Peptides against a protein of PDB entry 3WG5. Designs and how they scored, part 54

Target 1, 218 residues: chain A of PDB entry 3WG5
Amino acid sequence: LAKNIVYVAQIKGQITSYTYDQFDRYITIAEQDNAEAIIIELDTPGGRADAMMNIVQRIQQSKIPVIIYVYPPGASAASAGTYIALGSHLIAMAPGTSIGACRPILGYSQNGSIIEAPPKITNYFIAYIKSLAQESGRNATIAEEFITKDLSLTPEEALKYGVIEVVARDINELLKKSNGMKTKIPVNGRYVTLNFTNVEVRYLAPSFKDKLISYITD
Target 2, 218 residues: chain A of PDB entry 3WG5 as posed
Amino acid sequence: LAKNIVYVAQIKGQITSYTYDQFDRYITIAEQDNAEAIIIELDTPGGRADAMMNIVQRIQQSKIPVIIYVYPPGASAASAGTYIALGSHLIAMAPGTSIGACRPILGYSQNGSIIEAPPAITNYFIAYIKSLAQESGRNATIAEEFITKDLSLTPEEALKYGVIEVVARDINELLKKSNGMKTKIPVNGRYVTLNFTNVEVRYLAPSFKDKLISYITD

## One batch from the design tools (peptide; made by RFdiffusion4, then SolubleMPNN)

Design b1_p12_1_s4 (from b1_p12_1, 6 letters changed)
Fold by OpenDDE base, seed 3:
Structure b1_p12_1_s4 (fold): chain B 218 residues (1-218), chain C 218 residues (1-218), chain A 12 residues (1-12)
Amino acid sequence: as target 1 above (218 residues)
Amino acid sequence: as target 1 above (218 residues)
Amino acid sequence: VEGIEPISFKDV
């Protein structure tokens, strides 16, 4: 019996247009092979709102389930990372990671102080993040508080509050725990039941371009 | 004979994730109707690099020709707008518009001064904008100078230097001048000859969501 | 390009 394939790829650093290219490339590879899913190991402090929204859209357009996995320990799905996670088919977190802190800012001043977004922008992102939570059947109240209180959660809290679906230490535990779960959003118009009973895990490396941009943005 | 349809939509203001949603929606509508083309009337001071790159990608993935039209008089395709234009199947400008000023910045300081991008980011965008120009057979030297000299051009200069394809006062003149032109990049892997001899022009309005975001970002 | 607004990292 042909083994179901699960792809695993890493996305680390600021969410930028280059991050979109990485997501698009990784998901496209997994789609071409009719993978059971792709797991994206995400570690981000945040980034650009536009790139974030495009990444969410690319995930939602995926022909296969996209699992966001906040990994390794010490990683975060901060700010833009939280939106991406909430837009995905399944969220997992490793122990010792964090999610949240989603308040939009305009940027940083010369002294490194935050330039606050005007209320109109803040309210837009409140509506947006709540919509992502509602569409995925996740806690929209907490999603709002990620902005209004700049709230950050542990994996255990995020699971408890219904923000995420899985706490797992590694890919093997993630596959075991998520086996038989339904995706939180549709794949090609249908909610998919994940089948990880007989899978081959394939790791994808960043392209040369991906490495170059990461080096430039780091 | 069923008239060929040309869609026209307006995108005005900062390039954001919301702008991507507008491009995606407009192009999707035109694709669904097998339109001869969509003309996007663009007026932007610039915006987010990630949104810009995603918009370029969405244009390049379009099943129909996407024409960027810098319109009306007084409008600009500044910064991100120039990249979007260079990534499109055809660029037109109305008299009294501008294109260019593409130097990447990190943001604005509290006093409104520009926070300059580090050389690594500047060099990335130089390579990117040159690639867009080269792929479309447009002037890559001028594309570089849009960054290195923060150059802005008039429509007449942009046409003269081979940055754009058409100077037109209105949609009717644009259709007349671009009739029989080949797209500067492929549509579904083929360069398309535009046929505007028997067309119906259909205007698309912004969605309620589009109006709300424009109101919030203005 | 003035209009590459810095990827306003809205550090979201």
Scores: peptide ipSAE 0.042, ipTM 0.248, DockQ to the pose 0.270; fails the geometry check
Fold by OpenDDE base, seed 2:
Structure b1_p12_1_s4 (fold): chain B 218 residues (1-218), chain C 218 residues (1-218), chain A 12 residues (1-12)
Amino acid sequence: as target 1 above (218 residues)
Amino acid sequence: as target 1 above (218 residues)
Amino acid sequence: VEGIEPISFKDV
């Protein structure tokens, strides 16, 4: 029986347009190989809203399931990372990771203070994050509170409150626990049941360009 | 004999105006206590040029030595982090860390591509990073190449090429190796000889606000 | 290093 392929790739650092290129490249490779899924090991503090929205769109347009895995322990899917996760086909978190803190800002002042987003922008992102939660059958109230209360959750809390689908220590546990789960959003208009019973795990390394850019953008 | 205090604080994630506030707060605490030094455990992909320049200025205005320690293993002082390091009184790196990749960008396009900085801006940052290297007695040629070649270095390379002063696995090794070293830039107009023979290490935790902001900005 | 030009960064 032909082994189904699951790709694993890492995205770490700021969410930027280069991060979009990484997502696009990784997902495209997995699509080309008709992979069962791609798992993105995500560790992001957050980043740019435009890049985030493009990444969410790219995930939603994926021909295969995209699993966001907040990994390793100590990693976060903070801010933009939470939106990306909520836009994905499945969210997993490792123990000791976090998700949330999604309050939009305009930027930072010269003195290091946050330039607060005007209510119009904040309300836009409230609507947006709630829509992602609703579309994925996740807790839209908590998604709103990720902005309004700048709420951060542990994996256990996020699972308990219906924000995420899996707590897993490693890829093997993730595959085991997510096997037979339905995607939280459709793949090509259909909710897919994940099949991880006989899979080959393939790791995608960042390209030289990805390494360089992550290094530059940072 | 009164134990001299060395503070250790962590700065992780994007360089923003909030990062400035963290630097300012941490350095101010250490200044108030007349610490022998503060060690900033830095793990940054980089960030905003304005925030970076303000941080460099704040470090240079410090009443005590500020040591930038690229830590833990896997961390980077990338882009803005390199400038900050080059503006500091001493640079240390842990094994498995990196420094460099300092090419300025205007930002990211909607498609995720880098918006290249015009030559005027690139040349400004070349001059700036070279000035930091020269003022600190570090390798200004390599500092320029951090921009022109987007060069990244290992700790061993960075030490070998005279970009950094110490390779250390932990705070204790850092203190041991940096003991008796002169600061690479002056403290209150004087190059200070670091005295770590009888020090108490005090860890500064991020404030609730710092945790929140790092979570928001990310 | 992101350039100083105020790209209306909506950071999230």
Scores: peptide ipSAE 0.048, ipTM 0.274, DockQ to the pose 0.141; fails the geometry check
Fold by OpenDDE base, seed 4:
Structure b1_p12_1_s4 (fold): chain B 218 residues (1-218), chain C 218 residues (1-218), chain A 12 residues (1-12)
Amino acid sequence: as target 1 above (218 residues)
Amino acid sequence: as target 1 above (218 residues)
Amino acid sequence: VEGIEPISFKDV
């Protein structure tokens, strides 16, 4: 019986154009091998809106389910990470992780203070994040509050409020709990029921370029 | 007679948080040595609005004049580069360079197509770029058109329209032409008359980190 | 011309 392949990759750090390249590479590899899914272990404080939007689009165009897994404990899907998660086929969080804090900023002043985004920009991202939540059948009210209240949630809260689908300690528990779940957004125009019976887990390592970028951004 | 020191550094590529770090480092070095000015040789296709705004702020907070020099021939101060230039104490361009093309975008789609910014974001940047132009006594109408018409100008046009102050082939010509010019924005609350008589030119090299980032972004 | 990328989301 052909073993279902599930890829697992890690994306850590700020969401940038390089992060897009990582997503694209990882998803492409998994697509080429007709994987049952790819799990992206995500740990991000946030990053660029453009890169985030591109990543969301890349996920939405995936030929296979893309599961965002906020992992390990202590990790966050903050800001851009929340948007990416909301744009994905399934969201999981490990215990001791967080999601939210999506208020857009124009940047940091030299003193490290936040430069507030104008209301019109904030409202744009409110509309955008709500659309992601709505399309995925997730809590659009909470998604809005990720911006308007800079709300951050625990895994348990996020699950309770219908922001995420799974709380799992590790990949094995994630696979077990997500088995038989439908994707929250379509895969190739269809909602897919995840099949994680008899799966082979394959870990993708960062490329040399990915490692180099991470080293510089840390 | 204590030789006036002028620092020269190069910033090339996309405007990012790392570009901010470069600006900060370069300006800080020049400030520490009480340089007469720092010239930043700029060649950028654009980049991040946040990083751009931070760079502008860093320039405005400089204890010494910061001259943006679009250099070498073939270089551009495109998009974010234009804003940075407009936020600086003096703008120079080499022959065969360009400035402008400031229309904000949300990013690039997977197919490389531009994702248009919503009108409200565009209007924000119109207001912002006009403010930079106005504060520096530069052409705010053209600054607006850098966005609304995605206008790009030659050095001669930019000079003619009062966007920039100097057209120069090299650092020596720049120093010669800018000698005795007043800064277009204040330095420590005062407009400074540039003194480039008997100057020592000191070139700053990129840090190891800067080189590594450039290698990855190319 | 890679335009102004208007917004960085907050690094939280």
Scores: peptide ipSAE 0.040, ipTM 0.248, DockQ to the pose 0.839; fails the geometry check
Fold by OpenDDE base, seed 1:
Structure b1_p12_1_s4 (fold): chain B 218 residues (1-218), chain C 218 residues (1-218), chain A 12 residues (1-12)
Amino acid sequence: as target 1 above (218 residues)
Amino acid sequence: as target 1 above (218 residues)
Amino acid sequence: VEGIEPISFKDV
């Protein structure tokens, strides 16, 4: 029986235009190999909105299921990470991770203070995050509150509120629990039922370029 | 008996030049009121090295003890946050927080990949972080490994290895446990014995400017 | 969602 391949890759740190290229590279590799899915182990405090939106678009254009896995324990899908998660085919979280804190900011002032986004930008991202939640059949009210209340959730809360689909301690538990789940958004116009019964897990390492850029931004 | 004031302020998000102004403002307020100490509730994934170095310098110039408290649970003092912590008069961590991951980077590439710092920069920060650890009587070997191994530690590990001084669940436990401790670096040329026996806790809110800039960078 | 701070060439 043909072994289904599941790719696992890590994306850690700030979401930037370079994070887009990481997502694009990882997803492209998994697409080329007709993987059953790719799992992105995501740990991010947030980052650039433009890069985030491009990443969401790249995930939505994926020919294979993209699972965002907030991992390892202690990781977060904060801010941009939450948008990316909500834009993905399946969200998993490890125990001890967090999701939320999606309030858009214009940046940091010279004094380190947050420069608040004007209501126009905040409202744009409220509409955007609600759209991601609605399209994925996730809790759009909580998605809005990730902005309006700067809400952050535990995995258990996120699961309870219907923000995420899986709580799993590791890749093996994730594969086991997500086996037979349907993607929360379509792949090539169809909801895919995940088949992790006979899988080979392949880990993708950051490219040399990926390692170089993360080093500059860390 | 004159009530000793302890200030508590939160610094959350990326370390930037604006974070310096937050530290400067908070410490200045606490200095003006001759506080027994200021506790900075720190939650950061890292940030700019220049801002970090300025913050460390500002802490070292403080007229009062500056306690870095990695808080709340789920928070991190990652990258720049570790340097700031190691540059402080006392480090506390809440359970479920982390410290470390101090490898300097040049930034993120267009593809989101880390741009690795050249050995010259890495070596500079190795020397710098070791100096901070040595001056504070903390574990310089582990401080180096925060860079060379991209090491991250739990509070229990950080305490065990002599990186931090206190594990505390909340401000009250922190005050209780740190009462009678000596600062790990001098205040005005002297190691200060912390006196939290008869204290008033005063919380500092982010300025309007602080709130505005964090919003831009979130 | 951070506004694009110019990524400092020296981030830690």
Scores: peptide ipSAE 0.023, ipTM 0.285, DockQ to the pose 0.190; fails the geometry check

Design b1_p12_2_s1 (from b1_p12_2, 4 letters changed)
Fold by OpenDDE base, seed 2:
Formats: sequence, C-alpha cells, structure tokens
Structure b1_p12_2_s1 (fold): chain B 218 residues (1-218), chain C 218 residues (1-218), chain A 12 residues (1-12)
Amino acid sequence: as target 1 above (218 residues)
Amino acid sequence: as target 1 above (218 residues)
Amino acid sequence: STGVELELPGAS
C-alpha cells in the first residue's frame, strides 16, 4: 500500500518576506505531492507583521494540514511565531521551548529600546490574535495575554491552557500523538482527521537562497 | 561678524533603522555646532513605521530647526517620508517632486501585491498623521486623504493646501524664501524665526557605513 | 523581545 507522505521543513530566524517565501515553497511542494501534512519546525524570535499575516493567510489557504512544531529544545515561537502557530492546523512544541511574547512594537530605537506600538495598533493585534485563537478553537484569553501581559508559556502550560495541541520530543512522537487528531482549522473548508499510519517522512532542505539570507541575517 | 551655519545633508532610499541613524547623526552634528538650522534633502519611497516614528520624535527633540526638503526634482517624500515631513519644523519641495501616498501597509506579498493594513492600523495612522498636521499647523484634512484616498500632491498643490511651506528650486532659493519664517513646530518649546541672513552652508557627507548600506540595499 | 513590526512602504 502506497505510504502517506509527511513533509518536514525547518524555518529559523526573523519572520520576513523571505520567511513567507520559505513557507510558500515548502507548503506548495507538500501540496503538489498530496502529502498527509507538512510539519514546519519553527524557531523564531519574531519579525514583521506583514510577513506574519501573509504566512498565516498562506497556511489558511493550504490544501493540506500545516503543523507548526516549535523545535528544537531551546527554540521559541516568539511574537510573530505565536500568531503563525495560532493560524495553523495544529501546534506542537518540544520540551524546553516557549511560545508567546506577542506585544506588537514599532521596532527598536537606536539605543536598543523598544518603540511601543500605539494603542490602536496594539488593539488591532489583540483583536487579530483573539480571532486566530477563536477560529482555531484555542484559548483566546491567553492569546490576548500574550500581548497585554507579555505572557510566555512553556509547552506544558500552553497545552494545559488549550493554546497548543501536542507536546512532543521529536517528529516520531509528534506523528504518534497527533495521529487521529482533527485539524484546529479547516483544510479546504473541512476539518481533517490526521492519519499518520504508515507514513514516509520527507525532509525539505533550505534552498541556496534560504541559506544565503540566513548567512546575511545571522 | 561670525556667520550663522546651515547644515545640509542628504537622505535617500527606504526609511529604516539605518535612516534613523543618519538623521540622528546629522542633527547631532548641527546641534553641536549651534547651527541656525539643518536642511535634510529627502528622497524616499517610504519604509518602516518604527523608523519613521523614531525619526519624527528625533526631529521634535532637535535643539535646532530641521527643514525637510524633498529634493532633487523627481524625488518623493512618499509614505513614511510624508510623516517625517509633517513632523518637521519646515517642509520644502523642489519642482517636479511629490508628497503623499501614506497608506499604511503590512508589506508586500511574494507576488509583489500590497498586504493591506487592517482597519485599526489604518485608523491609527490616520489619527497619527492628523495629529502631526495639527501640531504643525498644516492641513489635517489633506493629511488624512494621503491615507484614505492614497493622495499624492505636487509641490504647488501641497503649498496651496497648506501642507508644506516652501517651493524652492535649490538650497539658495530655499534659504531665501524661508528666511524670516517661523518654524511650524517648536524648537526647545519655542517657535523660532529662521534667520538665513549671512549664513554659511555646510554639506554633511554620508558616512562610510551610510555608503555601504546604500550599496547593499540598492 | 522581538516585536511585530509594521511597514509604511510608498506607492510603487
């Protein structure tokens, strides 16, 4: 019997327009191969609001389930990464990772101080993050607190509060735990039950451009 | 009699954190030398909201008048550039330049399409740009229309509508026309009358870092 | 802490 395919790709660093290209490329490959799902191993301190919203929209438009996996241990889905996760079909975290700290800022001043987002911008992102949480059946109160209280959660806390669906040490544990789970948002208008029985895991490598941009931004 | 000094510096390209460093460096030099004013020759298609707000704040904190001059012919103070101009002590434009097109966006999608800012963000920038216009005694209705109608103005239109103060072909005409004008915002809490009688014009060159970043971003 | 950054690009 032909194995179901699950793609795994890594996205690390700041969320930029280039990060959107990575998401789009990876999801497109998995869609073309009619994969059961794609798992995105995410490690990000945050980034641009535009790229974040584009990535969320691209995930929502995916023909296949997109699983955000905060990985490896020590990684974070901070700020923009939390929005991306909340916009996805399933969130997983490895032990020793974090999620949250979603306060929008205008950026950094020359002295490294945070330029606070104006209240209207903050209120927009509060409404947006709550919408993502509600649409995905996740904890909208905690999602708001990621902004208003600068809240960060451990995987166990995030699972406990219903912000994420899985805590997993590796891809194999993730596949095992998420097997039979329903997606938290629709795929092509329908909630999909994940089937990770008899799957082949395929890793997608960064493109040459991906490696070059990481080298320049690191 | 010791000549009053007027500094002139050029800022070209996208408004970024690096552009803030340029503004800060140039204004600081002019402040240290107790210049009568600094003229910033501005040519920008726009840029980051954070850098823009930082630049506006840096201008407002200036110990000397900061004149934004949209220059040379063909240049624009588009988007972020308009906010910077509206936050300055005096706005001038050369013939054949433009100002406006201030609609906030989240950025560009991979296909080059604009990612629209959510209504709450747009409303924030409407309030912000109107505040800058009101604080500077400029046309707040037109400032709003720079966002809501994606309005762009010629120098003559901008002058006619009370968005800018001077149309000038070059620095000498700018100095001549702005001589005796009051700043549109306070300098050290007081509106200053510009005195360009018997002035020495000093041009500030880009730093090596400025040149390098321009080379990388061009 | 990394923030969500906004952009104000000009009309291309």
Scores: peptide ipSAE 0.043, ipTM 0.380, DockQ to the pose 0.580; fails the geometry check
Fold by OpenDDE base, seed 3:
Formats: C-alpha cells, sequence, structure tokens
Structure b1_p12_2_s1 (fold): chain B 218 residues (1-218), chain C 218 residues (1-218), chain A 12 residues (1-12)
C-alpha cells in the first residue's frame, strides 16, 4: 500500500527573509508530493517581525499541514519563533526546549542595551499574537503575556496552558502522539485529521542557498 | 468598454520581510482583479538579501506584469532594490533617481564601518545578479559591476547600458512609454505585451500593518 | 534602521 509521506526539515537560526525561503521551499516540495504533513524542526532565538509575518502567512496558505516542532532538546522557539508556531497547524516541543519571550524591540544600542519599541508597536503585536492564538484555539492570555511579561515556558507548561498540542522526544513519538489529531487551523479551508498510520518519513536537506545564507547569518 | 486596470503602489524604506508582505499583498490584489500590470514605486537604500530573494521570487511567480519604478526624483533602488528591479518584468526610473551599489555586506561595526562579506558570499551574489540580468535580457556585465565596483548609475546611464527599459517623469509618461513593450521576463510562462491603451489607474494604499512597520523601520 | 526585531536579547 502506498505509504503516506511525512516530510521533515530543519530551520535553525535567526528568522529572516531567508528563513521564509526555506519555509516556502520545504512546504512547496511537500505540497507537490501531496504529503500528509511537513514537520519543521525549529530552533530560533527570533529575528525580524516582518519575516515572521510572511512565514505565518505562507504556513496558513499551505496545501498540507505544517507542524512546528521545537527540536532538539536545548532548542527554542523564541520571539518570532513563537509567532510562527502559533500560526501553524500543530505545535510540538521536545523536552528541554522553550517557547515565548515575544516582546518586540527596535534593536540594540551601541552598548548592547535593548531599544524598546514604542507602545503602538507593542500593542500591535499584542493584538496580532492574540489573533494567532484565537484562530488556532490556543491560549490567547498566555500569548499576550509572552509580550507583556516577556514570558518563556517549558514544553510541559506550554502544553498545560494550551499553548502547544504535543510534547515529544523525537519524530517517532511526535507522529505517534499527533496521529488522529485535527489541525488547529484549516488546510484549504478545512480542518484536517492527521493520519500518521503507515507513513514514510522523508528528510529534506538545506539547499546550497540555504547553507550559504545560514553561513552568512551565523 | 471595460478599462484595463493598472495598479500603482509605493514601497519605501529598507527591504525586509515586511517589504515582501507589501509586494505579496499588492501583487495579489492586482492578480485578483486581472490587472494589465502593477507598478511599484520603489525607494529603498537596500536591506536584507534574503527578503530581496523572496521578493524576486514572488515577482517571478506573479500572474500579472510587475513594473518596478524608481520614484520619485531623489529616490533610489540601492543594493537589494537593484536585485528586485532586475528580477522584474520592466524597470523604469524617474529622472534624478539612482540604481546600483549592490555589494553585499555582513553589517556595520560599532564604529559604523562596513563589515565586508567573505568572497564566497560576494561571488554568490555576483552569480545571482548576473543570472537575473541574463534571464531578463539586461546588461549582465553592469549587473556584476554593481557588486565588484559598487557602481551606481543615473537613469540615463542605466537606460544607455541596457540595465533598465524606461525613463519616465511620472506614471502617465511611464504608461505611455511602456505601452506595447514586452515584459523582460515571462508571465505565466509567456512574455506579455503591455497594453496601456484605455487604462484606469488605481492606487493601492499601505495597510495599517504596512504603515506601522514603515514607522518602525524609518 | 530600527526594524522591529522579535529576538531574544543577547542572541545576536
Amino acid sequence: as target 1 above (218 residues)
Amino acid sequence: as target 1 above (218 residues)
Amino acid sequence: STGVELELPGAS
């Protein structure tokens, strides 16, 4: 019997417009093969708000479920990574990872201190992150507190508070636990029930371009 | 007789992933209305290479012609802006504008000096910008020199050297001069002849999001 | 250029 395909790809480092290219490429490959889903192993300290918003929109336009997996242990979905996760069809975290710290900043001063965003910007991102949480049926109060309190959570806390859907140690446990779950947002206008029974896992490697820009940003 | 629609939108400031959102939104609106073209009035000092590459790809995937117009007088398509222009269906410039200065950098040091990109990165962008020029039938030698010599050109020089297609003082002159021109790259796999006879010009305003991120980047 | 950054302090 033809195995359902699940793609796995890694996105690591700062969220930039290159990160968008990675998301777009990986999702497009998985869409072309009519995959059951793509899992993005995410490890990010954050990055640009604009790139983040484009990535969220690309995920929302996906023809297949996009699962954000904060992985490996020690990884984070910090700042922009949290927004991306909240915009996705399913969020998973490995034990020993983190999510949150979503306060927008304008950048860093010459002394390395944070330049705070004006209240108008902070309030915009509060409204935005709350909308992502609400649309996905996730905890909008905690989503707001990721900004207002710069809150960071463990996987167990994030699961407990209804920020994420799965805690999993590896891809196999993720597939097992998420099998039969409905996507938290629609795929092509419909909520999809994930079917990870009799699946083939395919790993996507970074392109040469992906490697080069990662080298530039690291 | 139903007028052919030409959309006009402004993109100003640094090229970021937000700039991608602006391009995507504006092009999508124009695609939905089956516009004859969209004109993007571009004024940028440059920005992120990754955002630039995504914008180029979005333009190449457009269902309608995308015209980059370096406007108003005093504006520039600097650095990333030049790549975007070279990736588009037609480039126009107003008198008193500039294009070029495409040397990649890693950023700025604490003293405001440029941190140079390593040769591998510079060579990658040389190959990339040359490919954009070649695919669009534009001057690949000058495109390379935009990097290797950090060259900047006037509209008249850029036209003379075959970097751009039109010099125009305003939208009306742009429409008049570009009427009957073929796109420099295909639209849906075909080169399109622009038909600006009996057109209605529609201006797209920045969204609230567009204004907010512009305010943040300025 | 003050782009809005959604980044953890000190990760850059």
Scores: peptide ipSAE 0.033, ipTM 0.324, DockQ to the pose 0.110
Fold by OpenDDE base, seed 5:
Structure b1_p12_2_s1 (fold): chain B 218 residues (1-218), chain C 218 residues (1-218), chain A 12 residues (1-12)
Amino acid sequence: as target 1 above (218 residues)
Amino acid sequence: as target 1 above (218 residues)
Amino acid sequence: STGVELELPGAS
């Protein structure tokens, strides 16, 4: 039997419209090749709410499972990254990573202080993050507390509380542990059982544009 | 008497965090040289709400008058550009330009359709745009209609309705018409009378980074 | 023509 393909791609840095383009490109490649799944190695401090919502929608429209993997150790799925994870088919975290800190802000003032979001905006994101958690069968109470308490969790806590599905040190452990799991949201209207018994791992490189944007935004 | 300096700079394209950096850089240069004013030639289809709010704040904190000039003919101060204009010390428009279309959206779906903002967000921006109009002594009813009716105005209509202060074909006509006008918001806590009787016009070029970002975002 | 975007506040 032909080896099933699993794609692995990295997304690092702020969530922007360019980050959407990266997600779209990577998922499209994996869809075209009828991959078993794509794993997105995510390391983000957060970013733009609209880009986040578009990314979530792109994931939900994927023809294949999208696995968010908070990787490597020291990485975060902070703020917008948490929403993206909660919108995905499976969440994995490496030891020494974090998830949460989802309190919306309007930005930073010239003195570097946070401009707080008004209660109406905060309440919108509370409703939104709770919907993502509920739709994925994840802990909606903790999802709310990511905003209301600006809560951040370790991988072990996130697993324990039912926010994520896998703690894994590397891609091989992730594939092993997630093999036979059902996706937390549908793929083409159906919950898919992941099959990682005979897979080829293919790494996707960032485009020239992706590299250039990363260089400019850092 | 030493000639007063008026700086002129261009901002074109989407409102982003990079656009904030452009505004900040340009205003800072003009502040350092104790310019009589800076004129920002603005052409934007809109962009990011957070970047817009930061730009408005940066303008409001300026030590010198910031004049938004919708220029050249065919340019727009659309969406976020309208908010920026309403937050400024003076608005000018060239013939054949437009202002308005301020309805907030969450973004675009994969099919290119607009994702509508929920009423709570729309109402937040209504309150915000009305505050900008009221603080600047501009037409708050029309400012609201920029959202509720997605209204766009010609320069002549915008002047007639008290949204803007000047219609001008070029920088020389702008300086002539705005000479002796009071700023619509304070500079360092005081309304300033513009003095353009003996001025040197200095053009600010975009930085290398500004040019590169424009090239990547187009 | 890039459509008129009024984007939501960033979730930082």
Scores: peptide ipSAE 0.042, ipTM 0.511, DockQ to the pose 0.405; fails the geometry check
Fold by OpenDDE base, seed 1:
Structure b1_p12_2_s1 (fold): chain B 218 residues (1-218), chain C 218 residues (1-218), chain A 12 residues (1-12)
Amino acid sequence: as target 1 above (218 residues)
Amino acid sequence: as target 1 above (218 residues)
Amino acid sequence: STGVELELPGAS
């Protein structure tokens, strides 16, 4: 029986147009090889809303399941990372990670103070994040509170509140726990039952361009 | 039985004079082929009010039903997109999309702050959006609140409040759900009952010009 | 042009 392939890739740092290119490249590779899924190990403080929305669309257009895994311990799916996770086929978190803090801002002043977003923007993102949660059968009330209360959750809290599907220490535990789960959104119009019983894990490395951009943004 | 044709085209990005050209081209092609309808997959953050009003007029002058479909998941009919939708023969939204946030602005300051529109402009757009809602038998109170409260809605909320007619995951579900519905505004002076029982879907691609403009505006 | 924009500002 040909082993199903599960791809694993890392996305770390600020969400930008380059992060979109990373998602697109990684998902495209996994699609071309007809992988069972791709796991994106995510660690982000947030970033650009436009890039985030494009990433969500790219995930939702994927021909295969895209699992967002907040990893390693100490990582976060902060702000934009939460939206990306909520737009994905499955969310996992490692112990010692966090999710939330989704309030939009216009940026930072020279003194480091937040420039507040007007209600127009805030209400847009409330509707957007609630829609992602509702579509994926996740907690839309908590998704809203990620904005309205700047709420951040532990993996255990996020699981308890129905924001995420899995808490896992590593890729092996993630594959074991998510085996037999249905995707929270459709893949090619169908909810897919994940089959991780006989899989080969294949790691994708950052491109040279990805490394160069990471170096400039860090 | 000759299959009725349904055209599908995409309009993505900022609403400009080029977006009007896209609408005009797409609708004209569908009119020439006597299509049952054209579905415009819309994803926009908004744009120019003048271009928006011209697009609304072009839709209302269409010889065939124009269905605005906020698609794919993660897309929005934000600001100008809401007006365009409210001016159309039928509104559909995919799960994971949003509509609303219609408050007019004069632009952005150098620091990214919104330049507020004077009451004269705001009141003009309140009257305009309410008129579009009333003419189409949609919720004029919520249409007003899209401006006065910068309200944004999920597809489920928009359906519940009578802002939109359909929530659909894809074109096939849209055609299935909207089959037998009447247009919310007249086509050539008559409300049309949509007949999607035996249709062929035909996709329209962006022109070379449309692609070039998208590249410059992204 | 009325100089009126109906746009969501980019949230960064």
Scores: peptide ipSAE 0.029, ipTM 0.290, DockQ to the pose 0.114

